Peptides against a protein of PDB entry 5IXI. Designs and how they scored, part 44

Target 1, 141 residues: chain A of PDB entry 5IXI
Amino acid sequence: TPLLDASSLEYLFAQGQYDLVKCLAPIRDPKTEQDGHDIENECLGMAVLAISHYAMMKKMQLPELPKDISYKRYIPETLNKSIRQRNLLTRMRINNVFKDFLKEFNNKTICDSSVSTHDLKVKYLATLETLTKHYGAEIFE

## One batch from the design tools (peptide; aimed at target 1 V97 F101)

Design b2_p28_1_s3 (made by RFdiffusion4, then SolubleMPNN; from b2_p28_1, 18 letters changed)
Fold by OpenDDE base, seed 5:
Structure b2_p28_1_s3 (fold): chain B 141 residues (1-141), chain A 28 residues (1-28)
Amino acid sequence: as target 1 above (141 residues)
Amino acid sequence: SEEERLEKFTKDFDELIKKASEELEKLL
């Protein structure tokens, strides 16, 4: 288990979000079409983590978040552009899947008080490391 | 312990990702 103080973890988490979205930490190249889907789903998961962390920090319940909440601002810009190129039906399906994911995660993981903001940061950074090209390898090694 | 909680959280989260993936695959 990596030993990071709270301030360092907070900084790394914030910087990691920025780097992921701005593609400064580019996501890994897919090996297959299914791998590409897995990468996209992991990115959606990253969005769920980021939003949940925000909600917890602000002590907000999920229903108190904007109704138009979306993954768009929490995933790599390149992926967001790719999704925008897909047909309307596909985009709607992705939105629905994400919203259901966020809701279920909130109900089963956040609301039972078993998960802290610290846990979310650790999971986010750990996933970021595996999702991107050589990002933060020294943090968890 | 904290490690056990994190492990459980990780497992639950990964299962949700898997579920979302399966649902999305059915629709695409």
Scores: peptide ipSAE 0.277, ipTM 0.794, DockQ to the pose 0.760
OpenDDE base, seeds 1, 2, 3, 4: peptide ipSAE 0.272, 0.271, 0.274, 0.275; ipTM 0.790, 0.790, 0.790, 0.793

Design b2_p28_1_s4 (made by RFdiffusion4, then SolubleMPNN; from b2_p28_1, 16 letters changed)
Fold by OpenDDE base, seed 4:
Structure b2_p28_1_s4 (fold): chain B 141 residues (1-141), chain A 28 residues (1-28)
Amino acid sequence: as target 1 above (141 residues)
Amino acid sequence: SEEERLKKFEEDFEKLLEKARKKLLELL
């Protein structure tokens, strides 16, 4: 695995977020219906990582985040559109699943493992590589 | 050690990811 300095990692993380959301790094094609659900779940995970990183960089605790923060701006636009077309109950439940994920990650995982912004960036990029079709081959072996 | 710390981070995140997966399977 190539060594990345702090500035390079910061750039790649920012660009990776942009590429994922804008579908410039499109998510991989699902092989099965279950695989499709797994991909969507991983996208929610990416949102958790991104938001947690944002909060950490801003020295914000989770309750201090804007109330309207959601996964919507941190997942692929195509997936966001798909979710918007689902019924209200499903959308509400997806939001609850995400909120629980985000809350537990920030209240336990980040604290328990002394997670740094560096750790979050690496995990984000590593996951991005597995989630998308061709992204990240130059970053991780 | 840092290795142990990172391993725990990875495991914890994967556990939460799995929890979310199970919940989503009930919805989708």
Scores: peptide ipSAE 0.626, ipTM 0.927, DockQ to the pose 0.741
OpenDDE base, seeds 1, 2, 3, 5: peptide ipSAE 0.626, 0.625, 0.625, 0.626; ipTM 0.926, 0.927, 0.927, 0.927

Design b2_p28_2 (made by RFdiffusion4)
Pose (drawn by RFdiffusion4):
Structure b2_p28_2 (pose): chain A 132 residues (1-60, 70-141), chain P 28 residues (1-28)
Amino acid sequence: TPLLDASSLEYLFAQGQYDLVKCLAPIRDPKTEQDGHDIENECLGMAVLAISHYAMMKKMSYKRYIPETLNKSIRQRNLLTRMRINNVFKDFLKEFNNKTICDSSVSTHDLKVKYLATLETLTKHYGAEIFE
Amino acid sequence: LTSLTEDLESLEEDLESSKTSLYELLTS
């Protein structure tokens, strides 16, 4: 018997997206530059998941689906790099919706689950309350 | 089984190479 029902899961998914974007769920610190880049890449993956879920729900830019801090960080880079980030994101999104959804038979449930499960490891102290 | 193992190793090498290329692309 699971902890959450569909309603709580949908609400938690929406709240999780809100937390990730507004940085109430701050992304974890990088151990290395490579780890940092990997974290940015995971964020793009999270944006792909959010958009894919939205499109899936209605039966059909990454900027509004990633932490604002990374957005401000990306806005500081040269134009070619930003075009590159856009291209990589588009490729991820296309590859995910064209192949992975079908191949791995990804439902909306699995998607929300992976999203939140990823929040548990992508962000600092998710679901915890720290008092000073 | 040997052919499948060789194919798996080749795919892992391609994946590592792609990850390095992506890193170099986005951090150049």

Design b2_p28_2_s1 (made by RFdiffusion4, then SolubleMPNN; from b2_p28_2, 19 letters changed)
Fold by OpenDDE base, seed 5:
Structure b2_p28_2_s1 (fold): chain B 141 residues (1-141), chain A 28 residues (1-28)
Amino acid sequence: as target 1 above (141 residues)
Amino acid sequence: EEEEELEKKKKEEKEEKEKEELYKLLTE
C-alpha cells in the first residue's frame, strides 16, 4: 500500500466523493439480491463517512447538524433516483435507518473513540475501491 | 391491536438488523 501524505489523501478523498456521486466511478454490478442490498448499504455507509468527516472538520456536534440531513447528496445519483422510485414505506425506512445509524455512528465511533478525519478518509477510499468497478487500483496497490 | 404491535416489532427488528449490517461494513 503506497504511503499517502495528508495533502494527497485530502485530494483523493474529495475527488472520490465527486466521482462516486457523479457516477464517474460506477458502482459494481450486483451478483445477487443480497449483493445488491449490500451495495446500497455500502453507499449509505459512504454517506455516513462523508457527513461525519464534514462534521468533524467543522467541529460540529450531532445536534448542530441539520434535522433533515440526508444521504441524497452523498450517494450515486443513479441510486438516489432508484430509491426515489420505491414506495413510501421503503423510503421512510431507509431514511429512518440512515438517520438513526448516523447518530449512533457519531456517538459510538466518532465521539467515543479515537477515530480521526484521516481514518475516515482512508476508510472512504478503501470502501470506494471495493464498491466501484475499477476505481482506486493504483491507490491501494 | 396485537397485530399492529407485532407489525411494529417486526419493523423495528428489521431496522435494527440493517443498522447492524451498516456497522459491520464500516467497522471491518
Scores: peptide ipSAE 0.306, ipTM 0.780, DockQ to the pose 0.055
OpenDDE base, seeds 1, 2, 3, 4: peptide ipSAE 0.304, 0.302, 0.302, 0.299; ipTM 0.781, 0.780, 0.778, 0.778

Design b2_p28_2_s2 (made by RFdiffusion4, then SolubleMPNN; from b2_p28_2, 17 letters changed)
Fold by OpenDDE base, seed 1:
Structure b2_p28_2_s2 (fold): chain B 141 residues (1-141), chain A 28 residues (1-28)
Amino acid sequence: as target 1 above (141 residues)
Amino acid sequence: EKKKKEEEEKKKKEEEEKKKKLYELLTS
């Protein structure tokens, strides 16, 4: 793992978010149906990381987080379209799981100061490398 | 009513399992 200075890490993190959402860095093909579910969970995880990073950068407390926070702007557009095509109950469940997890994650991990914005960016980029087909190979090799 | 209650419990359990898996993914 090459050394990444703060400025480079910030740039890569911002670019990585854009590439993931805009599908410029396409997610890997699922090997099985369960793998497909895992990929979706990883994408939701990416949303949690991105939102948590945003919250930490803005020094937002848990009660200060927008109540309408959604994964929609932080996951691949292709996946977002797929989720929108699912039935209402499924979408509601996904929303509930995401919101509850985001709250829990921030409370138990971020608010405990065990994870920094630096750590979130590193985790985001590392996950991005494994989640996508070819992105980040030159950075982490 | 009993069936509905059981279904809600199953859904709640599934949600907790999903959150657990997601947490493991993020902290691994």
Scores: peptide ipSAE 0.263, ipTM 0.750, DockQ to the pose 0.055
OpenDDE base, seeds 2, 3, 4, 5: peptide ipSAE 0.254, 0.243, 0.258, 0.251; ipTM 0.746, 0.735, 0.744, 0.747

Design b2_p28_2_s3 (made by RFdiffusion4, then SolubleMPNN; from b2_p28_2, 17 letters changed)
Fold by OpenDDE base, seed 5:
Structure b2_p28_2_s3 (fold): chain B 141 residues (1-141), chain A 28 residues (1-28)
Amino acid sequence: as target 1 above (141 residues)
Amino acid sequence: EEELEKLQKEEEEKKEKEKKELYELLTK
């Protein structure tokens, strides 16, 4: 695997976020219903990583995050549209799960300083490679 | 009321399951 310096990693992380949301790096096709569920979870996870990274970079604590924080701007636009078409109960559950998970993730993983911004970027890019069809093949060779 | 409680319990179980799945994915 090639060594990525801090500046290169920062660039790739930023570009990866853009590519994922704008569907320039399209997510892989689900092979099964369970695979589809896993893909959605991975996308939501990407949102958690992105938000947590932002919070850490800004040295923001959990209470300082907006109460209406959402995954909507951090997942593929196609998936966001799909979720919006689901029934109210499902949408409410997704929102609640995301908010609760974000809080728990930050409390258990971020606040205890066990994970750095570097780690989040690496995890994001690694997940992006497996989540999308052809992205990042050269990054983690 | 019993049916409502059952539905609420099932919904909560779904939430906990999904949170667990997310955590496992990110901490893997």
Scores: peptide ipSAE 0.300, ipTM 0.788, DockQ to the pose 0.052
OpenDDE base, seeds 1, 2, 3, 4: peptide ipSAE 0.297, 0.299, 0.291, 0.293; ipTM 0.789, 0.789, 0.784, 0.785

Design b2_p28_2_s4 (made by RFdiffusion4, then SolubleMPNN; from b2_p28_2, 20 letters changed)
Fold by OpenDDE base, seed 5:
Structure b2_p28_2_s4 (fold): chain B 141 residues (1-141), chain A 28 residues (1-28)
Amino acid sequence: as target 1 above (141 residues)
Amino acid sequence: SLEELLKKLKEEKEEEEKKKELYKLLTE
């Protein structure tokens, strides 16, 4: 039985981010309109995890990140395109809520050192597995 | 294998569910 060591986890985390953003691991189809909204929130949450992990690895605090930090590079490209098509007020709301959540997450988890990079990777991959249609299927081909 | 790794990740996820509040979703 293979061990889940740091190197394996790092590789899977990096590959998982790429697969999610490039839609190589497509997100699951929504069952309802509310489910669709939940999926979008999950994707935005994935962006928070990815950004926070990056910041921690670089030993950076949130204020040291670009002031225009965004979810755009950390969510599925299809979802990003969908959000861009929404009206200005909606986009502004999403941006503000995301930034506020990122700040809160950073203050409550990163700054308090209550969450490690290991925790972020585990949470990211676990969420990715449930969020996508068939993540990892290519490994079994 | 990836399957075995994912199994281990799920086990760790269950333990991390105790910290679920830290990973709350966005509310619009």
Scores: peptide ipSAE 0.026, ipTM 0.603, DockQ to the pose 0.076
OpenDDE base, seeds 1, 2, 3, 4: peptide ipSAE 0.022, 0.020, 0.021, 0.025; ipTM 0.558, 0.485, 0.581, 0.551; seed 2 fails the geometry check

Design b2_p28_3 (made by RFdiffusion4)
Pose (drawn by RFdiffusion4):
Structure b2_p28_3 (pose): chain A 132 residues (1-60, 70-141), chain P 28 residues (1-28)
Amino acid sequence: TPLLDASSLEYLFAQGQYDLVKCLAPIRDPKTEQDGHDIENECLGMAVLAISHYAMMKKMSYKRYIPETLNKSIRQRNLLTRMRINNVFKDFLKEFNNKTICDSSVSTHDLKVKYLATLETLTKHYGAEIFE
Amino acid sequence: ETERFERFNETWEELMEKYSEKYNEALE
């Protein structure tokens, strides 16, 4: 018997997206430059998940689906790199919706689950309350 | 549902590895 029902899961998914974007769920610190880039890439993956879920729900830019801090960080890079981030994101989104959804038979439930499960490891102290 | 998620999760890891390489190249 699971902890959450569909309603709580949907609400938690929306809250999780809100926390990730508004940085109430701050992304974890990088151990290395490579780890940092990997984190940014996972953020692009999270944006792909959020958009894919939205499109799937209605039966049909990454900037509004990633932490604002990374957005401000990306806005500081040269134009070619930003075009590159856009192209990588588009490729990720296309490949995910064209192949992975079908191949791995990804439902909306699995998607919200992976998203939140990823929040548990992508961000600092998710679901915890720290008092000073 | 658990089995489907496990397959998806494995596929996801692979995609994350693939797109981490592409993302690193984009940053060069």

Design b2_p28_3_s1 (made by RFdiffusion4, then SolubleMPNN; from b2_p28_3, 14 letters changed)
Fold by OpenDDE base, seed 1:
Structure b2_p28_3_s1 (fold): chain B 141 residues (1-141), chain A 28 residues (1-28)
Amino acid sequence: as target 1 above (141 residues)
Amino acid sequence: FEERLKKFEEKYKELQKKYSKKYKEALK
């Protein structure tokens, strides 16, 4: 595993977010329908990581974040389109799941002061590597 | 450092499992 300095990690993290959202790093093909749902939830997790990182960088507590904060800008555009095509009730439920995920994540990790922005970047990139087809395989070899 | 990261990853994995179930339930 290559040793990445802070600047390199920051760059890769930013680029990785862009690549995921813009589908330049396409998510892997699901093996089953259940696997597909797991992939979607992993994408929501990526949003949780990204938003939490943003909040930490801005020194904002979760309750101080905008109430309309959403996963939409932090997940693959293709998935976002897919979710928007689902019925209102399902979309509401997905949003609730995400918000609960974000809240619990912050309460159990970020608020514990044991997790740093560095940790979030590493986890994000590592997850990106497993979530996408061929992206960044050499980063954590 | 490694232990700290490991604990974080374990917590995250646990949350992923939990919310994977919740997400699937949301789709029903």
Scores: peptide ipSAE 0.673, ipTM 0.942, DockQ to the pose 0.732
OpenDDE base, seeds 2, 3, 4, 5: peptide ipSAE 0.672, 0.670, 0.671, 0.672; ipTM 0.942, 0.941, 0.941, 0.942

Design b2_p28_3_s2 (made by RFdiffusion4, then SolubleMPNN; from b2_p28_3, 13 letters changed)
Fold by OpenDDE base, seed 1:
Structure b2_p28_3_s2 (fold): chain B 141 residues (1-141), chain A 28 residues (1-28)
Amino acid sequence: as target 1 above (141 residues)
Amino acid sequence: SEERLAKFTEAYEEMLKKYSEKYREALK
């Protein structure tokens, strides 16, 4: 297994995002209801990582991001559909949770630290391995 | 650096735990 250079990591990160969203790398089956909620929250976390990476690449700060920024395009389509089927209040609460997560992440981790786009890619792919079925064996094995 | 990545990972995992609870509350 060759070492991952910058170009390879960029490729894998892009492919990983695509695989997660398009459910080509399906999320793992929950062991319990709470585990299921944890999985969903981890998907929101993946969105936080992806959006933060995007912002860093575009030299944008969180306040410069669109106010209507959402997790929807950064999570598995199946989960997005599931969330959309939930009532309005629940969806609003989920949105608030996500926005708070994104804000805190950027303030405490991105803006106030030396975290790089490289770190975000690595963490994204590493999380993808544990979050999905049979993904990552070719990368981290 | 590896140290930076480790600290980042720890902070992120703690944040995941925090917002996991918030997410569960959001679903109630």
Scores: peptide ipSAE 0.699, ipTM 0.951, DockQ to the pose 0.803
OpenDDE base, seeds 2, 3, 4, 5: peptide ipSAE 0.697, 0.696, 0.698, 0.696; ipTM 0.951, 0.951, 0.951, 0.951

Design b2_p28_3_s3 (made by RFdiffusion4, then SolubleMPNN; from b2_p28_3, 16 letters changed)
Fold by OpenDDE base, seed 4:
Structure b2_p28_3_s3 (fold): chain B 141 residues (1-141), chain A 28 residues (1-28)
Amino acid sequence: as target 1 above (141 residues)
Amino acid sequence: SEERLKKFLEAYKKMQEKYSKKFKEAME
């Protein structure tokens, strides 16, 4: 569990999102091809967490979210560029899988586990530390 | 509670694993 008050956690969560997307906290170098794939998947998971947090804070359901809210806004810019370089079919598949992930996470996991915005921020920051090269806030005990 | 958080983390882990496979398939 984090050793932070609510305000500090909120700040670190917001800053962490910014740092990840802007590559100020660059993702770690993959050790293998599979590791690279795992890193990408974790980044997409981070986007699910971030968007779900946004929806929860705004008290919005997924269908109410703006169309431009997608993984593209919540993953590292470098990864976004990489995905954009893939063929159209692959990009479409990625988008579909992501939408399914986001939907299932919100309709099942959040509801079944009574997930709070606090939980989402904790998981996000914890994952961020594992994904990035130098980002080590040591927030958690 | 810690138990609730643990439940969430486990559920998320399982879901991440599930969709990691789906993303892999999507990229093939």
Scores: peptide ipSAE 0.686, ipTM 0.946, DockQ to the pose 0.808
OpenDDE base, seeds 1, 2, 3, 5: peptide ipSAE 0.684, 0.682, 0.685, 0.683; ipTM 0.946, 0.946, 0.946, 0.946

Design b2_p28_3_s4 (made by RFdiffusion4, then SolubleMPNN; from b2_p28_3, 12 letters changed)
Fold by OpenDDE base, seed 1:
Structure b2_p28_3_s4 (fold): chain B 141 residues (1-141), chain A 28 residues (1-28)
Amino acid sequence: as target 1 above (141 residues)
Amino acid sequence: SEERLKKFEEKYEEMLEKYSKKYKEALE
């Protein structure tokens, strides 16, 4: 597997986030309705990874993060628009699911001193390659 | 280590699956 230095990985991670949010790397087509929901959840997971990475870089804990922190800026814009079109109750539920996910992830994973920002970047990029269409960075081959 | 990374990835995937169910329930 190719070895990437820290600077290169940081760049790819930043670019990957931009590509996902701006839909330059569009998410894959769902095979079923349930698959579609799984894709949406994976996008929320990407937000969890990105936010957690941000928090670690800033040496911040979850309680120190803004209370209005949301997935909105960390998921594909198309998905964000789709979610906004759903009724208020559903949007509230989605937000609660995300917040719970973020909290559990940080409590059970990020709090582990063995997990680094490097790990988050690797997982983010690896997921990006499978979540999106034709995103072939081939970083891990 | 690679083992450490795999352990992290496994934990993430487990949570992802857990919250997939919760997400689907939220949509109902």
Scores: peptide ipSAE 0.699, ipTM 0.951, DockQ to the pose 0.737
OpenDDE base, seeds 2, 3, 4, 5: peptide ipSAE 0.698, 0.697, 0.699, 0.698; ipTM 0.950, 0.950, 0.950, 0.950

Design b2_p28_4 (made by RFdiffusion4; failed a check: the pose's geometry)
Pose (drawn by RFdiffusion4):
Structure b2_p28_4 (pose): chain A 132 residues (1-60, 70-141), chain P 28 residues (1-28)
Amino acid sequence: TPLLDASSLEYLFAQGQYDLVKCLAPIRDPKTEQDGHDIENECLGMAVLAISHYAMMKKMSYKRYIPETLNKSIRQRNLLTRMRINNVFKDFLKEFNNKTICDSSVSTHDLKVKYLATLETLTKHYGAEIFE
Amino acid sequence: SERLEEVLEDLDEFFSTMSEKANESFSS
């Protein structure tokens, strides 16, 4: 018997997206430059998940689906790199919706679950309350 | 539960592979 029902899961998914974007669920600190880049890549993956879920739900840019801090960080880079981030994101999104959804038979439930499960490891102290 | 675990693992592999490709793209 699971903890959450569909309603709570949908609400938690929406709240999780809100927390990730507004940085109430701050992304974890990088151990290395490489780890930092990997984190940014995971954030692009999270944006792909959020967009794919939205499109899937209605039976059909990454900027609004990533933490604002990374957005501000990316806005500081040269134009070619931003075009490159856009191309990598588009490739992710296309590859995910064209192949992975079908191959791995990814439902909306699995998607929300992966998203939140990823929040548990992508962000600092998710679901915890720290008092000073 | 077993189905969900398998799906999560596939997704992890997918995004890991794509992350490797993205790192190569960003390093070029």

Design b2_p28_4_s1 (made by RFdiffusion4, then SolubleMPNN; from b2_p28_4, 14 letters changed; failed a check: the pose's geometry)
Amino acid sequence: SSRLQEVLAKLDEFFAKQKEKARKVLEE

Design b2_p28_4_s2 (made by RFdiffusion4, then SolubleMPNN; from b2_p28_4, 12 letters changed; failed a check: the pose's geometry)
Amino acid sequence: SKRLEEVLKKLDEFFSEKKKKAQEELNK

Design b2_p28_4_s3 (made by RFdiffusion4, then SolubleMPNN; from b2_p28_4, 13 letters changed; failed a check: the pose's geometry)
Amino acid sequence: SSRLQEVLAKLDEFFRKQSEKSQEVLNE

Design b2_p28_4_s4 (made by RFdiffusion4, then SolubleMPNN; from b2_p28_4, 13 letters changed; failed a check: the pose's geometry)
Amino acid sequence: SSRLEKVLKELDDFFSEMNKKSQEELSK

Design b2_p28_5 (made by RFdiffusion4)
Pose (drawn by RFdiffusion4):
Structure b2_p28_5 (pose): chain A 132 residues (1-60, 70-141), chain P 28 residues (1-28)
Amino acid sequence: TPLLDASSLEYLFAQGQYDLVKCLAPIRDPKTEQDGHDIENECLGMAVLAISHYAMMKKMSYKRYIPETLNKSIRQRNLLTRMRINNVFKDFLKEFNNKTICDSSVSTHDLKVKYLATLETLTKHYGAEIFE
Amino acid sequence: LSDEDKELANEKFEPFEEAMEEILEKYE
């Protein structure tokens, strides 16, 4: 018997997106430059998940689906790199919706679950309350 | 979250994670 029902799961998913974007769920610190880039890439993956879920729900830019801090960080890079980030994101989104949804038979439930499960490892102290 | 659901979702998304790595290699 699971802890959450569909309603709580949908609400938690929406809250999780809110936390990720508004940085109430701050992304974990990088161990290395490579790890940092990997984290940014996961963030693009999270944006793909959020957009794919939205499109799936209604039966049909990454900037509004990633932490604002990374957004400000990306806004500081040269234009070619930003075009590059856009292209990589588009490729991820296309590949995910054209192949992975079908191949791995990804439902909206699995998607929300992966998203939140990813928040548990992508961000600092998710679901915890720290008092000073 | 349910641990079973998390395990299943992780397994389903492994190909996607691998595809992301392959796409990134094209942009190197």

Design b2_p28_5_s1 (made by RFdiffusion4, then SolubleMPNN; from b2_p28_5, 13 letters changed)
Fold by OpenDDE base, seed 1:
Structure b2_p28_5_s1 (fold): chain B 141 residues (1-141), chain A 28 residues (1-28)
Amino acid sequence: as target 1 above (141 residues)
Amino acid sequence: LDPEAVARANKKFQPFDEKAKEILKKYE
């Protein structure tokens, strides 16, 4: 496995976000219904990482971000379409889970530990490898 | 990716991972 410099990591992180959202790196097939929920929750986590990276790059705190910030443009488009077709209560629950994730990530990870944008990129790409079918084979070989 | 770098990053995010599990249990 090659050691990635900062420039390469920045590129891969940007490309990874694009690949996830555009389903160029499709998420793995669920083995059970619960596994499907786990995958969706991991996608919400990926959104939190992406948003946090954005905020840190812009030197913004989470409370300074728009209150209407959403996971929608940070998850696979297919999943986003699926969620929009679910009932109101389900959509509300998902939104609440995301908001709680974002809040607690800021409190328990960003504020309580020295997490850098570099750490976020590594975590994002590592999670992307486990979440998708074949992504990262060339990176982790 | 460097597996040691990944391990270090995962350790930094462990507090969030644990809290995320609690959050999900709240909505079960």
Scores: peptide ipSAE 0.536, ipTM 0.916, DockQ to the pose 0.694
OpenDDE base, seeds 2, 3, 4, 5: peptide ipSAE 0.533, 0.532, 0.532, 0.534; ipTM 0.915, 0.915, 0.915, 0.915

Design b2_p28_5_s2 (made by RFdiffusion4, then SolubleMPNN; from b2_p28_5, 15 letters changed)
Fold by OpenDDE base, seed 2:
Structure b2_p28_5_s2 (fold): chain B 141 residues (1-141), chain A 28 residues (1-28)
Amino acid sequence: as target 1 above (141 residues)
Amino acid sequence: LDPAAVARANAKFAPFDKKRKEILKKYE
């Protein structure tokens, strides 16, 4: 594959986020129950990457982000619907765990590994290729 | 994507990848 310049990478990253959320790049079918759990975790991970990228681009710390920040706008709509159908206690747990994970990621991984917005884009697109059925078939192979 | 770039990214996100596998266990 040809080397992606900054503009191309930015475009693909933006389009990839849209395609994932709108299910234009549908997530792969789970092979087992555990695989289904792994897929959900990967989707939540994608939300962490997307939110962290947003924060970095806006030069904002996590406390400066809207207090209603959530995974909901950054995961596939199908998964979001599934989560919203779960009981209140479970949804509360998901919210808390996600927020804690997001905080830890930004406080540790980003800082300790000198992560850049470029790294986030690459990681996002690479994960998207493995997570979805068709995305990147002709681009990343 | 450049395979070398992907490898470098995966290395930087190794702790993240490990923690991600533990998330769902906390809210199942």
Scores: peptide ipSAE 0.406, ipTM 0.874, DockQ to the pose 0.631
OpenDDE base, seeds 1, 3, 4, 5: peptide ipSAE 0.400, 0.398, 0.401, 0.393; ipTM 0.867, 0.865, 0.872, 0.863

Design b2_p28_5_s3 (made by RFdiffusion4, then SolubleMPNN; from b2_p28_5, 10 letters changed)
Fold by OpenDDE base, seed 5:
Structure b2_p28_5_s3 (fold): chain B 141 residues (1-141), chain A 28 residues (1-28)
Amino acid sequence: as target 1 above (141 residues)
Amino acid sequence: LDPEAVKRANEKFKPFEEKMKEILEKYK
């Protein structure tokens, strides 16, 4: 297996984010309603990874991020459209889940462990492979 | 990706994944 250098990994990470959001790497089809929720939660997790990577690269702390930070720009556009069509209580719940994810990731993973931006990129790309239909064939072989 | 790198990354994110489950349970 070829070793990815830092520049290549940075490129792949940036491209992967773009592909996920623009649905060029479409998420897998849910097998059940619960599987659909699991996929959505994974997407929220992907948003947390992307935001945290940005913050770490800019040497910003969570309190320095915008108060209205949202998952909307970091999840597949199709999923974002779906969420917008749901009722207020559902949308509030999703937003609260995301906010809690972001907060706890910062507390338990960023602050309490030695997670680096390199680790974030690897985890993001690895999750893309499992979350999407065909992404990663060129990278993981 | 290097399988060993992925393995190490997954291990580092294990605590967060467990916390995610707790958060989701809170909103059931």
Scores: peptide ipSAE 0.544, ipTM 0.917, DockQ to the pose 0.755
OpenDDE base, seeds 1, 2, 3, 4: peptide ipSAE 0.543, 0.543, 0.543, 0.543; ipTM 0.917, 0.917, 0.917, 0.917

